Peptides against a protein of PDB entry 6UG1. Designs and how they scored, part 21

Target 1, 304 residues: chain A of PDB entry 6UG1
Amino acid sequence: SNEERKRRKYFHMLYLVCLMVHGFIRNEWINSKRLSRKLSNLVPEKVFELLHPQKDEELPLRSTRKLLDGLKKCMELWQKHWKITKKYDNVGLYMRTWKEIEMSANNKRKFKTLKRSDFLRAVSKGHGDPDISVQGFVAMLRACNVNARLIMSCQPPDFTNMKIDTSLNGNNAYKDMVKYPIFWCEVWDKFSKKWITVDPVNLKTIEQVRLHSKLAPKGVACCERNMLRYVIAYDRKYGCRDVTRRYAQWMNSKVRKRRITKDDFGEKWFRKVITALHHRKRTKIDDYEDQYFFQRDESEGIPD
Target 2, 301 residues: chain A of PDB entry 6UG1 as posed
Amino acid sequence: SNEERKRRKYFHMLYLVCLMVHGFIRNEWINSKRLSRKLSNLVPEKVFELLHPQKDEELPLRSTRKLLDGLKKCMELWQKHWKITKKYDNEGLYMRTWKEIEMSANNKRKFKTLKRSDFLRAVSKGHGDPDISVQGFVAMLRACNVNARLIMSCQPPDFTNMKIDTSLNAYKDMVKYPIFWCEVWDKFSKKWITVDPVNLKTIEQVRLHSKLAPKGVACCERNMLRYVIAYDRKYGCRDVTRRYAQWMNSKVRKRRITKDDFGEKWFRKVITALHHRKRTKIDDYEDQYFFRRDESEGIPD

## One batch from the design tools (peptide; made by RFdiffusion4, then SolubleMPNN)

Design b1_p10_1_s3 (from b1_p10_1, 6 letters changed)
Fold by OpenDDE base, seed 5:
Structure b1_p10_1_s3 (fold): chain B 304 residues (1-304), chain A 10 residues (1-10)
Amino acid sequence: as target 1 above (304 residues)
Amino acid sequence: MKEALELLKK
């Protein structure tokens, strides 16, 4: 019905806000001074120097290469620190079906809310799910004065899916779900004036995204619980930005149709949510990023 | 550089 379509749209909006607020809170927790002091000790001085290369005036690319090598070594150090990767309870923050939402509303299952103290302990011990691990990695980079963002691919239920029963049948459903990450890192490269994408946990990859990312879910089974729609960046200064354009090859033709921002009302609403979570002034970094997004929109073209 | 950053965190 038209009513059910409206209900699913509004529930998607509410769920999206809850996810974005969750990302904001986790971004605050990883700024813990106590955690920062502990995690900085994991990074040797030689690796710290690679994270902070001098500007090569002859060839700025040499400075970028040092930063990339420093980030690779940080991923290796993080793997040594992380002792236990727990599986997600149920689906974690991956996309739920409408049926799962309805069933969960009927079941008074106490969501075990992870407290700040438990999170800090988990990161500190190297024991937790992949999301806690990525968040801890961002905390380690921030502890080394790296301009690292926490990236969250927000997975609200698909309001464009009007099917009642989306039976996600199959023993491989968990493997397909976790094939691509929900959380990752971005690092500002001051030399190239670009964000570097870092997945320290899942794919264990570093990317300089131009047109597409390896972190973008591919294939029907993977997209059932991980649909690239809302990639939100949380920086060390409590900035909040929509960076979906970086990771979406087909933003205009495909991704926009699955977002609340497909209409003017949804766009204005989503801008208000971003603005409410954005607690810093604009910087030259935002100008370079917006210029990159503009060039990406021009290169994709307007969908017919 | 790292030591200077640790001093600023105390």
Scores: peptide ipSAE 0.072, ipTM 0.654, DockQ to the pose 0.011
Fold by OpenDDE base, seed 4:
Structure b1_p10_1_s3 (fold): chain B 304 residues (1-304), chain A 10 residues (1-10)
Amino acid sequence: as target 1 above (304 residues)
Amino acid sequence: MKEALELLKK
């Protein structure tokens, strides 16, 4: 019905804000001074120097290569720190079906919200789910004075799916779900004026995204619970930015159709949500990023 | 955060 379409759109919007607020809270917890002091001790001086290379005036690419090597070594150090990777409880923050949402409304399952103290202890011990691990890695880089962002791929239920039953069939559902991350890291490269993508936990990769990312879900089975639509970046100064354009090859032709921002009302609403979560002044880094997004929009073209 | 939740109440 038209009413069910409106209900699903509204519920998608509400769920999206709850996810974006969750990302904001986790980003605040990462900025813990107590955690920072502990995690800085995981990084030897030689690795710290690689994270902070001098500017090579002849070949800025040499400085970028040092930073990339430093980030690789940090990813290796993080794996040595991390002792226990827990499975997600149910589907974690991956996308739920409409049927699962309806069934969960009837079951007053107390979501055991992880407290800040428990999070800090989990990161400090190296015990937790993959999301806690990525968040801890961002905290370690920030402890080393690296301009690292927490990235969250927000997975609200698909309001464009009007099927009554949205049950997912298959024994490999968990394996396909966790094939791609929900959380990752970005690091500012001051030499190339670009964000470097770092997945320290899932794919264990460092990427300089041009047209597409390895972190973008590919294939039907993995896209059922992880659909790239809302990739939100949270920085050390409580900035909040939509960075979906970086990771979406087909932003205009495909991804936009699955977003609330497909219409003018949804665009204006989503901009208000971003603005409410953005707690810093604009910087030249934002200008370089917006220029990159503009060039990517022109290169994709406007869909006919 | 509070402001984002207030935007949902309107």
Scores: peptide ipSAE 0.018, ipTM 0.666, DockQ to the pose 0.089
Fold by OpenDDE base, seed 2:
Structure b1_p10_1_s3 (fold): chain B 304 residues (1-304), chain A 10 residues (1-10)
Amino acid sequence: as target 1 above (304 residues)
Amino acid sequence: MKEALELLKK
């Protein structure tokens, strides 16, 4: 019905805001001075120096290579720190079906909200789910004065799915779900004027994304619970930015159709949500990023 | 969810 379409759209919007605020809160928690002091001690001086290379005036690429090597070593150090990777409770922050949402509304399952104290303890001990691990990795890089962003791929229910029953075939559902991350890291490369993508936990990869990322879900089964639609970046200064364009090869042709921003009302609404979560002034880094997104939009073209 | 809604009321 038209009513059910409206209900699903509004529920998607509400759920998206709740996810984006969750990312904001986690981004605040990883700025903990207590956590920073503990995590900085995990990084030896030689690795810190690689994270902060001198500018090579002859070949800036040499400085980028040092930074990439430093980030690789930080991923290795993080793996040594992290002792226990817990499975997600149910689907974690992956996309729920409409049926699962309806069933969860009937079942007053007290979602055990992780408290800030428990989060900080989990990261400090190296015990938690993959999301906590990624968030802790971003905290470690920030503790080393690296301009690292927390990235969140927000997974609200698909308001474009109008099927009544959206039951997923259960057998490989968890493996397919966790094949791609929901949280990852970006690091600013001051030499190339680009964001470096870092997945320290899931794919254990570092990328300089040009047209597409390895972190973008591929295949039907993976996309059932992880649709790349809202990739939100949270920086150390409480900036909030939509960085979906980086990770979406087909932003205009495919991704936009699955976003609330497919229409002017949704675009204006979503911009208000971003603005409400963006607690810093614009910087030259934002200019370079917006220029990159512009070039990516021109290169994709407008779908006919 | 509740904390998220409270942040939108500010």
Scores: peptide ipSAE 0.016, ipTM 0.659, DockQ to the pose 0.062
Fold by OpenDDE base, seed 3:
Structure b1_p10_1_s3 (fold): chain B 304 residues (1-304), chain A 10 residues (1-10)
Amino acid sequence: as target 1 above (304 residues)
Amino acid sequence: MKEALELLKK
């Protein structure tokens, strides 16, 4: 019905705000001074120097290569620190079906909200789910004065799916779900004026995204619980930015149709949510990023 | 350099 379509759109909006606020809170927690002091000790001086290379005036690419090597070594150090990767409770922050939401409304399952103290302890011990591990990795890079962002792929229920039963029948449902991350890292390269993508936990990869990312879900089974629609960046200065354009190859033709921002009302609403979570002034880094997004929109073209 | 940044965090 038209009423059910309106209900699912409204519930998607509410769920998206809750996810974006969760990302904001986790980004605040990883700025803990106590955690920063502890995690800076995991990075040897030689690795710290690679994270902060001098500008090579002849070939700026040499400085970028040093930064990339430093980030690779930080991923290796992080793997040594992280002792226990827990499975997610149920589906974690991956996308729920409409049936699962309806059943969960009837069952008041107390989602055990992880307290800030328990999060800081989990990161410090190297014990937790993949999301806690990625968040801790961002904290370690920030502890080394690296301009690292926490990235969150927000997975609200699909308001474009009007099926009554959306049950998932896959035997490998968990394996397919966790094939691609929900959280990752971006690092500012001051030499190339670009963001470097880092997945320290899932794919264990470093990428300089051009047209598409390895972190973008591909295939039917993995897209059932992980649709790339809302990739939100949280920086060390409490900035909040939509960076979906970086990771979406087909933003205009495919991704936009699955977003609340497909219409003027949804665009204005989503802009208000981003503005409410953005607690810093604009910088030249934002100008370089917006220029890159503009060039990516022009290169994709208008969908016919 | 690392030590100098640790001093700025105190």
Scores: peptide ipSAE 0.067, ipTM 0.653, DockQ to the pose 0.010

Design b1_p10_1_s4 (from b1_p10_1, 5 letters changed)
Fold by OpenDDE base, seed 5:
Structure b1_p10_1_s4 (fold): chain B 304 residues (1-304), chain A 10 residues (1-10)
Amino acid sequence: as target 1 above (304 residues)
Amino acid sequence: MKEILELLNK
């Protein structure tokens, strides 16, 4: 019905806000001074120097290469720190079906909310799920004065899916779900004037995304619980930005159709949510990023 | 947060 379509759209909006607020709170927690002091000790001076290379005036690419090497070594150090990767008890922050949402509303399951103290302990011990691990990695880079963003791929239920029964029946459903991350890192390269993508936990990869990312879900089974629609960046100064354009090859033709921002009302609403979570002034970094997004929009073209 | 909840109740 038209009513059910409206209900699913509104529930998607509510769920999206809850996810974006969760990302904001986790971004505050990883700014903990106590955690920062502990995590800075994991990074040797030689690796710190690679994270902060001098500007090579002859070839700025040499400075970028040092930063990339420093980030690779930080990923290796993080793997040594991280002792226990817990599986998600359920689907974590991956996308739920409408049926699962309805069933969860009927089952008063006390969601064990992870407290800030428990999160800080988990990161400090190296014990937790992949999301806690990525968040801790961002905290370690921030402890080394790196301009690292926490990236969250928000997975609200698909309001464009009007099917009642989306039974995700499959023995490999968990493997397909976790094939691509929900959380990752971006690091500002001051030399190239670009964000570097870092997945320290899942794919263990570093990318300078131009047109395509390895972190973008591919294949039907992987996209059932992980649809790239809302990639939100949380910086160390409590900035909040939509960076979906970086990771979406087909933003205009495919991704936009699955977003609340497909219409003017949804665009205006989503901008208000971003603005409410954005607690810093604009910087030259935002100008370079917006220029990159503009060039990506022009290069994709207008959807037919 | 309050402003976001107000945006959801409209």
Scores: peptide ipSAE 0.025, ipTM 0.723, DockQ to the pose 0.110
Fold by OpenDDE base, seed 4:
Structure b1_p10_1_s4 (fold): chain B 304 residues (1-304), chain A 10 residues (1-10)
Amino acid sequence: as target 1 above (304 residues)
Amino acid sequence: MKEILELLNK
């Protein structure tokens, strides 16, 4: 019905805001001074120097290569720190079906909200789910004065799916679900004027995204619970930015159709949500990023 | 957070 379409759209919007607020709160917790002091001790001086290379005026790419090597060593150090990777409770922050939402509305399952104190303890001990691990890795880089962002791929229920039964079939549902991350890191490269993508936990990859990312879900089974639609970046100064364009090859032709921003009302609403979560002034880094997104939109073209 | 909740109640 038209009413059910409106209800699913509204519920998608509400769920999206709750996810984006969750990402914001986790980003605040990462900025803990107590955690920063503990995590800085995991990084030896030689690795710290690689994270902060001098600018090579002859070949800026040499400075980028040092930064990339420093980030690789930080991923290795993080693996040594992290002792226990817990499975997600149920589906974690991956996408729920409409049937699962309806069933959950009837069952007042107390979401065990992890308290800030418990989060800080989990990161400090190296015990937790993959999301806590990624968040802790971002905290370690920030403790080393690296301009690292927390990235969250927000997975609200698909309001474009009007099927009554959206049950997922398959014994391997968890393996396919966790194949791609929900949280990762971006690091600002001051030499190339680009964001470097870092997945320290799931795929254990570092990439300089041009047209496509390894972190973008591929295949039907993986996309059932992880649809690339809302990739939100949270920086150390409480900036909030939509960075979906980086990771979406087909933003205009495919991804936009699955977003609330497919119409002018949804675009204006989503811009208000981003603005309400963005607690810093604009910087020259934002200008370089917006220029990159513009070039990516021009290169994709406008779908006919 | 309060401002976001206010945006949801509009």
Scores: peptide ipSAE 0.025, ipTM 0.726, DockQ to the pose 0.093
Fold by OpenDDE base, seed 2:
Structure b1_p10_1_s4 (fold): chain B 304 residues (1-304), chain A 10 residues (1-10)
Amino acid sequence: as target 1 above (304 residues)
Amino acid sequence: MKEILELLNK
């Protein structure tokens, strides 16, 4: 019905806000001074120097290579720190079906909300789910004065799916779900004027995204619980930015159709949400990023 | 969360 379409759209919007607020809160928690002091001790001076290379004026690429090597070593150090990767309870923050939402509304399952103290303890001990691990990695980079963003791929239920039964019958549902991350890191490269993508936990990869990311879900089974629609960046200064354009090859032709921002009302609403979560002034880094997104939009074109 | 929802309902 038209009513069910409206209900699913509104529920998607509410769920998206809750996810974005969750990302904001986690971004605040990883700025903990106590956690920062503990995590900085994991990074030897030699690795810290690689994270902060001098500007090579002859070949800026040499400085970028040092930064990339430093980030690689930080991923290795993080793997040594992290002792226990817990499985997600159910689907974690991956996309739920409409049926699962309806069933969960009837089942008063107390979502065990992780407290800030428990989070800080989990990161400090190296015990937790992959999301906590990524968030802790961002905290470690921030402890080393790296301009690292927490990235969250927000997975609200698909309001464009109007099927009543959305049961996922796959035996491998968990493996397919966790094939791609929900949380990752971006690091600002001051030499190339670009964000470097870092997945320290899942794919254990560093990439300089031009047109395609390895972190973008591929294949039907993976996309059932992980649809690239709302990739939100949270910086150390409580900035909040939509960075979906970086990771979406087909933003205009495919991704936009699955977003609330497909219409002017949704665009204005989503901009209000971003603005409410954005607690810093604009910087030249935002200008370089917006220029990159503009060039990506021009290069994709508007689908006819 | 309530404040953000209230801001979004304006």
Scores: peptide ipSAE 0.025, ipTM 0.719, DockQ to the pose 0.082
Fold by OpenDDE base, seed 3:
Structure b1_p10_1_s4 (fold): chain B 304 residues (1-304), chain A 10 residues (1-10)
Amino acid sequence: as target 1 above (304 residues)
Amino acid sequence: MKEILELLNK
């Protein structure tokens, strides 16, 4: 019905806000001074120097290569620190079906909200789910004065799916779900004027995204619980930005149709949500990023 | 948070 379509759209919006606020809170927690002091000790001086290379005026690419090598070594150090990767309880922050939402509304499942103290302890000990591990990695890079962002792929229920039964038939449902991350890192390269993508936990990869990312879900089974629609960046100064354009190859033709921003009302609403979570002034880094997004929109074209 | 909830109720 039209009423059920409106209900699912509204519930998607509410769920999206809750996810974006969760990302904001986790981004605040990883700025803990106590955690920063502890995590900085994991990074040797030689690795710190690679993270902060001098500008090579002859070939700026040499400086970028040093930064990439420093980030690789930080991923290796992080793997040594992280002792226990816990499985998610149920589906974690991956996408739920409408049936799962209805069943969960009937069952007052106490979401065990992890307290800030328990989160800081988990990161400090190297014990937690993959999301806590990625968040801790961002905290370690920030402790080393690296301009690292926490990235969150927000997975609200698909309001464009009007099927009543959305049960997932897959025997490998968990493996397919966790094949791609929900949280990752971006690092500002001051030499190339670009964001570097870092997945320290899931795919254990560093990339400079051109047209597509390795972190973008591929295949039907993986996309059932992980649809790339809302990739939100949280920086060390409490900035909040939509960076979906970086990771979406087909933003205009495919991704936009699955977003609340497909219409003017949804675009205005989503911009208000971003503005409410954005607690810093605009910088020249934002100008370079917006220029990159513009070039990506021009290169994709407007779908006919 | 209150402002965001107010934006959802409009």
Scores: peptide ipSAE 0.025, ipTM 0.724, DockQ to the pose 0.108

Design b1_p10_2_s1 (from b1_p10_2, 4 letters changed)
Fold by OpenDDE base, seed 5:
Structure b1_p10_2_s1 (fold): chain B 304 residues (1-304), chain A 10 residues (1-10)
Amino acid sequence: as target 1 above (304 residues)
Amino acid sequence: LHELEELILK
């Protein structure tokens, strides 16, 4: 019905805000001074120097290469620190079906919310799910004074799916679900004036995204619980930015149709949510990023 | 959170 469509749109908006607030809170927790002091000790001086290369005036690309090598070594150090990767309880923060939402509303199961103290302990011990691991990696880079963002791919239920029964084929669902990450890192390259994408846990890759990312879900089975729609960046100064354009090859033709921002009302609403979570002034880094997004939008063109 | 709840209820 039209009422059910309105209800699903509303519930998608509510769920999206809850996810974005979760990302904001986790971003505050990884700024913990106590955690920072512990994680800085994991990074040797030689690796710290690679993270902070001098500007090569002749060839700025040499400085970028040092930063990339430093980030690679940080990923290796992080793998040595991380002792136990726990599986997600159920689907974690991956996308739920409408049926799963209805069933969970009927089941008074107390969601065991992870407390801040338990999170800090989990990161310090190297024991937790992949999301805690990525968040801890961002905390380690921030402890080394790197301008690292926490990236969250928000997975609200698909309000464009009007089917009640999406029978997800149960057996391979977990492997396909976790094939692509929900959380990752971005690092500012002050030499190239670009964000570097880092997945330290899942794909264990470093990428300079131009037109497409390796982190973008591909294939029907992977997209059932992970649809790239809302990629939100949380920086060390409590900035909040929509960076979906970086990771979406087909933003205008495909991704926009599955976002709340497909209409002017949804765009205005989503901009208010971003603004409420954005606690810093604009910087020259935001200007370079917006210029890159503009060029990406022009290069994709308007969908036919 | 309250400002966000108001943004959803409107």
Scores: peptide ipSAE 0.027, ipTM 0.736, DockQ to the pose 0.093
Fold by OpenDDE base, seed 3:
Structure b1_p10_2_s1 (fold): chain B 304 residues (1-304), chain A 10 residues (1-10)
Amino acid sequence: as target 1 above (304 residues)
Amino acid sequence: LHELEELILK
């Protein structure tokens, strides 16, 4: 019905705000001065120097290579620190079906809200789910004065799915779900004027995204609980930015149709949400990023 | 939709 379509759109919007606020709160928690002091001790001086290379005036790419080597070594150090990767309780922050939402409304399932103190302890001990691990990795890079962003792929229920039964058919539902991350890191490369993508936990990869990312979900089974639609970046200065364009190959042709921003009302609303979560002034880094997004939109073209 | 705008603007 038209009323069920409106209800699902409304619930998607509410759920998206809750997810974006969750990302904001986790980004604040990883700025803890106590945690920063502890995590900086995990990074030897030689690795710190690689994270802060001098500018090579002859070949700026040499400076980028040092930064990439420093980030690789930080991933290796993080793997040594992290002792226990817990499975998610249920589906974590992956996408729920409409049936699961309806059933959960009836069952008053208390979401185990992790307190700030418990989060800081979990990161500090190296014990937690993959999301806590990624968030802790971002905290370690920030403790080393690296301009690292927390990235969150927000997974609200699909308001474009009008099926009553949205049960998933997959025998390997958990393995397919966790094949791609929900949280990752970006690091600013001041030499190339680009963001470097870092997944320290799931795929254990570092990439400089051009047209395609390894972090973009591929295949029907993986996309059932992980649809790339809202990739939100939270920086060390409490900035909030939509960076979906980086990771979406087909933003205009495919991704936009699955976003609330497909219409003018949804675009205006989503801009208000971003503005409410963006607590810093614009910088030249934002100008370089917006220029990159513009070039990516021109290169994709208008869908026929 | 107006209620969601009010929730964000408060």
Scores: peptide ipSAE 0.027, ipTM 0.714, DockQ to the pose 0.064
Fold by OpenDDE base, seed 2:
Structure b1_p10_2_s1 (fold): chain B 304 residues (1-304), chain A 10 residues (1-10)
Amino acid sequence: as target 1 above (304 residues)
Amino acid sequence: LHELEELILK
């Protein structure tokens, strides 16, 4: 019905806000001075120097290579620190079906809300789910004065799915779900004027995204619980930015159709949400990023 | 969260 379409759109919007606020709160928690002091001790001086290379005036690419090597070593150090990777409780922050939402509403399931103290302890001990691990990795880079962003791929229920039953039939649902991350890291490369993508936990990869990312879900089974639609970046200064354009090859032709921003009302609403979560002034880094997104939009073209 | 919900739903 038209009513069910409105209900699903509204619930998608509410769920998206809750996810974006969750990302914001986790981004505050990883700025903990107590955690920073503990995590900085994991990074030896030689690795710190690689994270902060001198500018090579002859070949800026040499400085970028040092930064990339430093980030690789940080991923290795992080793996040594992380002792226990817990499975997600149920589906974690991956996308739920409409049926799962309805059933969950009826069952009054006490969501174990992880307290800030428990989060900080989990990261400090190296015990937690992959999301906590990624968030802790961002905290470690920030402890080393790296301009690292927490990236969250927000997975609200698909309001474009109007099926009554949206049950997933897959026996390997968990493996397919966790094949791609929900949280990752971006690091600012001051030499190339680009964000470097870092997945320290799931794919254990570092990439300089040009047209597509390895972190973008591929295949039907993986996309059932991880649909790239809202990739939100949280920086160390409480900036909040939509960076979906980086990771979406087909933003205009495919991804936009699955977003609330497909219409002017949704675009204006989503801009209000971003603005409410954006607690810093604009910087030249934002200008370089917006220029990159503009070039990506031009290169994709307008869908016919 | 509630203040943000009120700001965003208005």
Scores: peptide ipSAE 0.027, ipTM 0.733, DockQ to the pose 0.087
Fold by OpenDDE base, seed 4:
Structure b1_p10_2_s1 (fold): chain B 304 residues (1-304), chain A 10 residues (1-10)
Amino acid sequence: as target 1 above (304 residues)
Amino acid sequence: LHELEELILK
C-alpha cells in the first residue's frame, strides 16, 4: 500500500538518524584523554616518525610512502594489542529485514547499551567486537596526533524493498554478513591531499581509493545485510561528512536510488541531519575532498 | 519529519 511505503520511508529515516547519532557518540568516546595516554604507549618512536614524515619537496610520494608504512606498522601493533574479537550480538549494526523489525517491535529486547566506561575498558584491554576494535584503532592514531576519521557505513532497513516477507535464507548468513566491515578508518595524507582508507580489523587493508574500494560490498549474499548507501565520516574535531561518493563506483546510477536523498525533500532533510552532527568550521581539507567528489561525479556521468 | 527535525535539534 501507499501507507506501508510511507511507514517504511519514515522508519528508514528514524533508524538512519539513530545510527548517525551512535557514530557521533562513539567518535566522542574515542577522543578520551585517558584512553589516548594508554594507546600512545603502543606506538614506538620509529613508527611515530613514519606517521609524521617531513615533506619531500622533490618527490611528495616518498612522504606518502612513509605514512603508508607507518599505518601498516600501526595495524600490526593493533593486532598484537587486540586479544579477543567477540562475535556480534545477533546482526550488530548490519541491516535488518522488515520482518525482523516487526518481530523486534513486539519483543522489548533490552538492547544492552555499552556504557562509555565499559567501552574505554574494552578498548584498553583489547576485548570486544570488530566495531569496538576499529574505533580503538582510530583512537590510537589520534593519540599519535594523526588526523584519523571514524567511518561508519549506516545500514537502515531498505525502504525501497516493498516485499512483505524479507526473510533471509541461508546457513552462512553470519559469514557473508561480516565479510565486509561497517566501521573503518580514514587518514588524511597532507602530501597527496587525499584521504587514505584503512581497514585494520576485517580485510586488514590500506588503500588509496580512486574509482573503487575493496571495502564496498560485492555479491548478493553480502549485500543482503550490508548495502553501501550512507558512509559517514566523523573526525577528531567533531566534523560529520557524507563520504559515500568515495566508496560508491555507481553513486548516481545505482546508490542514489536506494537513499532517502533520491528526491529533493530527502536531500534537504539529510543535509539538515549532517549539519546538526557537524560541530566544526569548514577547512581546506573539506575543499580538497569536495573537489575529489565533484571529479568523481563528472567521471561517472549523469545517468540518462 | 517535523518530529525528526525536532529530535535532531534537541
Scores: peptide ipSAE 0.027, ipTM 0.717, DockQ to the pose 0.067

